# Ledger of designs, part 286: peptides against a protein of PDB entry 8OXM

Target 1, 371 residues: chain A of PDB entry 8OXM
Amino acid sequence: FKAEFRLAGGVNLPKIIDCVGSDGKERRQLVKGRDDLRQDAVMQQVFQMCNTLLQRNTETRKRKLTICTYKVVPLSQRSGVLEWCTGTVPIGEFLVNNEDGAHKRYRPNDFSAFQCQKKMMEVQKKSFEEKYEVFMDVCQNFQPVFRYFCMEKFLDPAIWFEKRLAYTRSVATSSIVGYILGLGDRHVQNILINEQSAELVHIDLGVAFEQGKILPTPETVPFRLTRDIVDGMGITGVEGVFRRCCEKTMEVMRNSQETLLTIVEVLLYDPLFDWTMNPLKALYLQQRPEDETELHPTLNADDQECKRNLSDIDQSFNKVAERVLMRLQEKLKGVEEGTVLSVGGQVNLLIQQAIDPKNLSRLFPGWKAWV

## One batch from the design tools (peptide; made by RFdiffusion4, then SolubleMPNN)

Design b2_p26_3_s1 (from b2_p26_3, 13 letters changed)
Fold by OpenDDE base, seed 4:
Structure b2_p26_3_s1 (fold): chain B 371 residues (1-371), chain A 26 residues (1-26)
Amino acid sequence: as target 1 above (371 residues)
Amino acid sequence: SVEEELKEKYEEALLKLREKLKELSA
């Protein structure tokens, strides 16, 4: 280990440490404190299985549809070493960094990211109609710029086009796999983009199996498909390559129903895999940036009480697990809102849900649905 | 410790997942 560490951006200020391997290679390692890296590690295994399924299918293999994975070494429930995704940047850092964010650079007359957040926080407890109106005002005055990521990184037009396609395929694969696994919306700091491949890497997988729907502000989208995410696809947006890649991914997932159910069942009944949303985690995920300072002291005290309520948790846990499995089975059958949809119909519904400004306006403002 | 036991069982769960991945790769 080098004596020097860098802080990564993000809520938990993860420490990036450079590790020299036994092979003499320096590897960046992210040491997350306080995050349950176990969930990340488990979800990485699930992603590897999904990738195996996608590689077996000729149509998804030809399209190189994969979800990017990283190595996680959990040290404890609250600590671990993450193989840092070298050559990646959080999309949020690229888009809405305070100093040099792409929105500020390309749209200097638009609202600042702070102004957008403030406006949406002011209406957080208001009606859906009022949230929608303010969200539309924010969106009008905060135009997407993520197209410029590929344009900045890839100067050769042929390479640029290829990388934009790689991005679009990565978004499609991660969106559908993420929907099946119930990852929901993803905070902009928890989506990394590889600066060389233009592929997305999803980190901090603390919300899975639709647990985002039981948050104080429930998720209203199946996956993150915000305006900047779409803008990165270029002029075609969600149409063409993205839609087709979603359909082909969904086809593989639906055709792998038994396998996926078996895998998820093992995970859901693993007494060590805490996939459930707890109130503290819910508070943490939907805390205000200003409230981050106050919650830090109290997390040290109550390690004792969590042991006792295991018995009443068991019946509730089993019911939640059963419900998750049932919902997963429905998704894999194409059951949406009580109707059986074709792959194309299901994918269309999911895309429409994900891009609907009404759904986006209802999301937790801290997750920046306008980005 | 409870942490070691949790780690062992987690390693076992990861092993089961890896075995399942091998079965799925075969």
Scores: peptide ipSAE 0.028, ipTM 0.569, DockQ to the pose 0.023
Fold by OpenDDE base, seed 5:
Structure b2_p26_3_s1 (fold): chain B 371 residues (1-371), chain A 26 residues (1-26)
Amino acid sequence: as target 1 above (371 residues)
Amino acid sequence: SVEEELKEKYEEALLKLREKLKELSA
């Protein structure tokens, strides 16, 4: 083990460590706390099942649609290691690293990541209209650069095109499966990219089953489809390959309704799987000292309003579980806002919701919706 | 108890999952 470690961020402050294997290969390892590891391990099993369903369907198999999974290795009753794919980096580290981030390198005259965050923090308690105006100003002065990831890593034009296609397919598959499972907390440090495959690895899977909607600042998007995420797809953006891969993934999920409901029912009733949002977890997720802002929000004691919305969670665990199952069944039937949609209609609605600057402007500033 | 009811629901759901996984593996 090296003496140096990095913090990845997350509830239990997971440590990234470099280790040399018995094969002499250097591997990056994530050390997490017990509770996060269990939630991640359960969601990895669900992703493996989704991958099995996607491999059985001819159209999704031909498109190589898969969710990247990682192995959880328990070390003790209180600790474990996540085995990372070698050459995986957080999207946030590539884009908004203070020293050498892609935004600073390619757009040196734009706002800094810190300036963007400060502006959005200043309007956090303001109206939705004021949040929208400031978000649009931030977006105008912070232009996307994620296209440069594939251009830096893949110098051969044919390889570059293939890797950009792999990235676009990975975003589509993970976005639709993440939506079906109600996966939240998709900030730029919880999404990694593999430097060899250009595929995404989603980590910190503790906000699931739409529990992001009951946070003090509720999540307003079905998945992360921000400007940099779209820029990585190239000139076609969300049109063509991304949309078609979303539709084919959604088709497989909807045709697998009974299997997915049965899997989620087991997870919801597992006494060892804490999927419910608790007040301490909610506070931690939205009070993260972001490494970039020395602005410790002074815990002014008067935010009494955040305590009130969490007190309605005194609904019997059974009623919450039944509501989650009902909402999952609606998604798998294509029921959105009381209307039954086709696969194309449902995917279109989700894309529009995810890219809407009004929805993005309402997110917690720590989600970095401008990236 | 609420814990016993949750345990029964889990055991039933786990049985259904095992059956469905057998159907998928055939």
Scores: peptide ipSAE 0.105, ipTM 0.738, DockQ to the pose 0.019
Fold by OpenDDE base, seed 1:
Structure b2_p26_3_s1 (fold): chain B 371 residues (1-371), chain A 26 residues (1-26)
Amino acid sequence: as target 1 above (371 residues)
Amino acid sequence: SVEEELKEKYEEALLKLREKLKELSA
């Protein structure tokens, strides 16, 4: 092991360790020390199952619809080694790095990422109307630039076009699979892009099964489809390839209802898989950047006091699990707000919800909905 | 106990998953 640590992008600042293998090859490993790596490992298995379903369907196979997966080796409940996604960068790092971010490079006269965040944090406790107005001002002065990712990486026009399609397909597949699994909105540091394939890799899967809706600032979008995410698709945006790939992914998911319910049922009842939102996790996920400095509590949380009264937890857990399964079944039936929608109708509703600036303005400012 | 009921639900779900995985491997 080399003693040098690099911080990976991500909410939990995972440590990249360069490891020399027994073969003398250097391999980058991501060491997450506080994250539920079991949740990531389990969700990767679910993604592999979704990929199997997508590969079996002729229409999704022809479109090469897949969700990118990574190897997770859990060492304990709270520790493990991730195979580092070699040749990936967090989209947040590409877009809003303080020094070399694409917004600063291509839009030097726009608001800084810090100015945008500050403005949105100032209105965090204000009305929805005030949040919307400030969000629209931020968006007007912070124009999307993610189109430049493929333009910088792929100079050949034919390769550029192919990679932009690969990106668009990856966003569509991950958005619909993510919606079905209730991943919700994703922090920009928890979405990696592969610099060779232009495909997305979702990391830090600690919010699943719509648990983002029970955060102190609840999620208001079904998946991350922010202006930069859309800009990366090129001039057609959410129309054409993206919409069709969402529809075909949703069709496969809905037609695989029994399999998906069975998979999720196993996960929900796995005694080793803590998918439930707890107050500490909720606070951590929505901490203010200013509050990150002081909350080094030496939580020597003595393992003793989390003798949660097993009986009340188990009943609450079962009710939450049943609610998750019921909501998953609704999604897979196309039931939205008590109405049964077609695949096209459901996908349209989800896209409209995800791009609605009213919904985006209500998101937690730390997740940077203007990016 | 609720723990036994959860364990039973998990084992039943695991069995169903293994069957579905076999169907998905065929």
Scores: peptide ipSAE 0.060, ipTM 0.696, DockQ to the pose 0.018
Fold by OpenDDE base, seed 3:
Structure b2_p26_3_s1 (fold): chain B 371 residues (1-371), chain A 26 residues (1-26)
Amino acid sequence: as target 1 above (371 residues)
Amino acid sequence: SVEEELKEKYEEALLKLREKLKELSA
């Protein structure tokens, strides 16, 4: 082990440790905090199972629909090592880096990423109407640029087209599987892009089973389908390839209902898998950057001897677990707002919900819904 | 107890998962 560590960007300040393997190769390892690594490990196993289901289906296999997975090695209940996704960059680093982000390079006369964040923070405690108006002003003065990622990385037109297709397929697959699992906290630092494949790698899988909806500022979108995410698909946007890949992914998920319910049931009743949102986690996820300076991480994770004092908490836990299973079963049946939808109808509803500026304007400003 | 019921549900779910994983590996 080298004694030097780097901090990766993001809320959880993951430590990048350079590890020398037994093969003499240096590998960058991401060391995250205690609870997040188990959640990431479990969710990677679920993604592997989803990939197996997608590879068995002829239509999804032909389309090469997969979720990118990474290796998680849990070392203990309180520590583990993530294999750093070599050759990946956070989409936020490419788009809104303070020094030379793509928005600054391609749109120098637009609002800065800082100005956008400031405007949305100023209205954070305001009405939904005021949030919507300011969000629309921000969006008008902060135009999408993510199309340039593939154009910068892939100079050959045929390669560029294939990589843009790979990106679009990756967004579709991860969006639908993420929705089924109720994956939240999809901010621009929790989504990496592979610089060689143009596929997305989702990290920080600690907000699952729709627990993002019980945050102090609830999540209002099923997945990240913001203007830059759409711009990366090119001129067709959400239409054509993206929609078809979402529909084919949703078809496989709905046809795999029993398997997915069985997997999630095991996870919900696993005493070692804390998927429930707690007040401290909620505070941490929606903490203001200004408040990061005073809360030293010296809030001893030792006082989260929340030994769930068993009796009354367990009855409440069982009811929450049953509700999560019921909602998962509804999604897998195409039940949305009490109505049974076709695969195409369900996918259309989810796309409309994800791109609705009214839903996007209500998100926590740290999610950066204008990017 | 509520613990015993949760443990039984977990053990039953684990058995079903192991069967599904065998079916998925075949």
Scores: peptide ipSAE 0.088, ipTM 0.716, DockQ to the pose 0.018

Design b2_p26_3_s2 (from b2_p26_3, 14 letters changed)
Fold by OpenDDE base, seed 5:
Structure b2_p26_3_s2 (fold): chain B 371 residues (1-371), chain A 26 residues (1-26)
Amino acid sequence: as target 1 above (371 residues)
Amino acid sequence: SVEEELRKMYEEALKELKEKLRELSA
């Protein structure tokens, strides 16, 4: 093990460590706490099943639509290592790193990441109208730069185009599958990009089944489709390849309704899979020091086993699980706000919701909706 | 052709990148 480690984003501030294998190859590893590893492992299995469904369909297979997965390796009863994709970087590290971030490099006269964050924190307790106005000012003075990722990494024109296409397909597949599963907490440190494939790797999968909507500041977008995410697609933005890949992914998900419902039902009733939002988790998620400044050692909240008084919790749990299954069934039928939509209509609604500045301005500032 | 349009888009993007890198190096 090297003496130096880096912190990744996420709930339990996972440590990135570099390890030399018995084969002499250097491998980056992610070390996480127990509970996050279980949640991530379960969601990786769901992603593998979704990948199997996508590979069976000719149209999604031809487009190579897949979600990048990683292996969870348990080290002990309380700790584990994620096999990290070698050559990945958090999109936040590339975009908004304080020293060498792409925004600072390509837009030195724009607001700093810190200035943007400070402005949004100042209005956090204000009206939605005031949040919207400040968000629009921030966006005007913080222009997207994520197009430069592929331009820096891929100097050959043909390779550059293929990688930008792979990126766009990865965003589309992960956005639609993430929406179906109700995946939240999609901040810039929980999304990695592979420097060789330009594909996304989603980490820290502990906010699922729309539990982000019951946070003190509720999540108002179905997935991350912010200005930098769109800028990485190039001049076509969300139109053409992205939209078509979303539609083809949604078609496979809707046609696999029975399989997906059965899988999610088993997971919701697994006593080892704690997917429910609790007050301590909610507090931790929305008290994150927004700046990658000095990570005050988050006090090890001692595992006070809050002995869940088993009896009254069971009836409330079952009612929440039933509501999650009903909402999943609605999504897979194309039911949005009581209306049955076509695949194209549903995908269009989700794209419009994800890019709406009114929805983006209402997010918790630590989600960095302007990036 | 699709390849010529792709090449043109890349040449334009590479030009924009080189212009921005020159502005940042000045």
Scores: peptide ipSAE 0.000, ipTM 0.247, DockQ to the pose 0.012
Fold by OpenDDE base, seed 4:
Structure b2_p26_3_s2 (fold): chain B 371 residues (1-371), chain A 26 residues (1-26)
Amino acid sequence: as target 1 above (371 residues)
Amino acid sequence: SVEEELRKMYEEALKELKEKLRELSA
């Protein structure tokens, strides 16, 4: 281990440590000090299984549909070493870095990322109508720029086109797999883009199985398909390649229902896998500037008391687990809002839900739904 | 079956994860 560490961007300020392997290769390792990397590790295994399903299907294999995975070595419940995806950048770093973000570079007359966040925080406790109006104003004055990522990185037009397709396929695969696993919306710092492949890497998988719907500000989208995410696909947006790749991914997921249910059931009942939303995790994920002031003193309280109320937790846990499994079964049957949909119908509904400004305006402002 | 292979791979990977987690929690 080198004594020098770099802070990666992100909510948790993960430490990048350069590790020299036994092979003499330097590998960047991301050390997260507060996140349950076990959840990341488990979700990476589920992604590998989903990738195996996608590789076995001819249509998804031909399209090279895969969810990017990374190696996770959990060191504890709250710490571990991620093999850092070398040559990746958080999309949030590219888009809304304070100094040299793409929005500021390409749209210098638009609202700053800070102005957008401030406006949306001011209406956070307001009506859905007020949130929608302010979100539309923010969106009007904060135009998408993520198209420029591929344009900056890939100067050759043929390579640029191929990489934009790789990006679009990666978004599609991760969106559908993420929906099936209930990953919900993803903070812009928790989506990395590979600077060579243009594929997305999802990190910090602390919300799964639709637990984002029980957050203080519930998730209202099935996956992150914000305006910049769409802009990265180019002029066709969600149409054509993205939609078709979503449909082909969903076909594989629905045709793998029994396998996916079995896998998720084993996960949900694994006593070592804490997928449940707890108040501290909820507060951490949706921390408001107001909440930062109150939490400083109590971090020293002894870890002992949380273990005792296990018995009433068990019945509630089982009911939540059963509900998650039932909802997963519904998704895999194409049951949306009590109606059985075709793959195309289901994918269409999910896309419409994900891009709906009404849904986006209701998201937690900290997750920057305008980006 | 594809399912049995995936289940086996999962059980093996989960076992390895649990073993690593036990070693790190000790």
Scores: peptide ipSAE 0.005, ipTM 0.372, DockQ to the pose 0.021
Fold by OpenDDE base, seed 3:
Structure b2_p26_3_s2 (fold): chain B 371 residues (1-371), chain A 26 residues (1-26)
Amino acid sequence: as target 1 above (371 residues)
Amino acid sequence: SVEEELRKMYEEALKELKEKLRELSA
């Protein structure tokens, strides 16, 4: 290991460590100090299985629908090493970097990313109506610019078009698989974009199986389909390629119901896979500026002996696991809000839920729903 | 709903954890 480390951007301040392998190759590794990287490792295996299902189907294979995966080496329950995805950048770094983000470069007269965040934080404890009004004002004064990512990276028009299609397919595949698995915490630092392929890499898979709905500020969207995410698709937006790729992905997931249920059942009952939300994790994900000053002390991780009686924990855990399986089965049957939908109907509902400014305005301000 | 019960249980446990964190920070 080299003694030099760099901090990656983001709330969790992950350390990038340069590791020399036994092959003499330097590999950048992301060391997360507080995340259970076992969860990331397990979810990467689930993504690999989903990719196998997508490759077996002719329609999804022809469309090259895949979720980008990365290697995770868990070192402990509290530490591990992510293989740094070389040639990726957080979408947040491109869009809302404080110095030279795309919003500042292309929209210098719009609100700054800081002004947007401040406005949404000021209404965080207010009514849904007030949150919606302020969110609409923020959105009006913070117009999307993510179309410029492909334009900056791919100067050849034919290459640009192919890369924009690759991006759109990647968003569609990851959105639908992410919805099926109940992935949350899809903020702009947890989604990387590959600068060569224009494909997305989802990191920090610590909110799964709809556990984002039990956060103090519940998640109200099935996946990230914010205005910049849509702007990156170009003129067609969510229509055409994106919708068709979502439908074809959902078709494969629904046709793989037994396999997906069996996989998730094994994972839910794995004692080494802590998928449940816990108070510390919820606090960490939705820290308020008021709470940041208090959380700096060394949480001696030994005081997590909330030894609630093992019997009451086990019964509550089993009920939660059964409910997660039941909800997964409903999704895979196309049951939404007590109604059985077609693949097209289900995908349409999910797209509408994800782009609804009422749902987006209710998200935790740290999720940056205006980006 | 079991979601509302879980949410309440997590909100209570989050309060207890925040109080314990304040005591450890004092």
Scores: peptide ipSAE 0.006, ipTM 0.337, DockQ to the pose 0.049
Fold by OpenDDE base, seed 1:
Structure b2_p26_3_s2 (fold): chain B 371 residues (1-371), chain A 26 residues (1-26)
Amino acid sequence: as target 1 above (371 residues)
Amino acid sequence: SVEEELRKMYEEALKELKEKLRELSA
């Protein structure tokens, strides 16, 4: 084991450990806390099941619609190693790394990522109108550059085209499945891109079942479809391949309603899977960078064994679980705001919600909705 | 059914995960 820790981006500051195997090969490993590993592992199983559904359907199989999964290798009671997908980089690191990020390289005269974040933090407690105006100013002075990822990695035009298509399919599949599971918006450091396949890997799956909507700054988008995410698709953006892949994924999800409800029901009532939002997790997820220095909570793992006083917690938990199941059933029926939509109508609504600058401007500034 | 197989695979995968988490918790 090399004693070099790199902080992977993400909420839980997972430690990247470079491990030299007995074979002399360096392997990057991501070390996370036990509970995060359980959540991630459970969600990886759900993704594998979604992949099985997608592989059984001819239309989604022909399009190779899959969610990239990773292996969770638990090491100890309190720590596990995620087998880090070798050859992945966080989208946030590629785009907005302060030293060599693509925004700085391709758009040196734009606002820095820090300037954008500062401007959006200054209006965090202001009106939606003020947030929107500042977000539009930020967006005007911070133009998307993620198209250059595939151009840098894939110099052959035919390979470049195939990889851009693989990326677009990966975004579509993960967006729709992520919406169904209520993953919501994803921090830019919690989305990895594979440098060989151009497929996305979602990590840090601690917010699910629309629990992002109960955060202090509620989530306003169904999934991350920010300007850079769209720019990576190329000139057609959300139109054509992306939309069709979303529709075909949504068709499979809606046609698998009973299966998905049964799976999620088993998850929601699993006593080992804590999907509920707690105040500490909410504070941690939406902590301001200025507050990160002082709140190293010595989260003594011992105090979170606060005995669930069984009776009253069970009723509140059951009501939340029932609400999650009802909302999942609505999504799988195409019920949006009390209206039943077609697959195309539902996918269109979700895309419009995800790209709407008014919705993006309302997101927590720490999640960098302008990237 | 496909659903029963998927449910069973999930229950087995959750069980394996729980067993691994228990073995690690032991």
Scores: peptide ipSAE 0.000, ipTM 0.356, DockQ to the pose 0.021

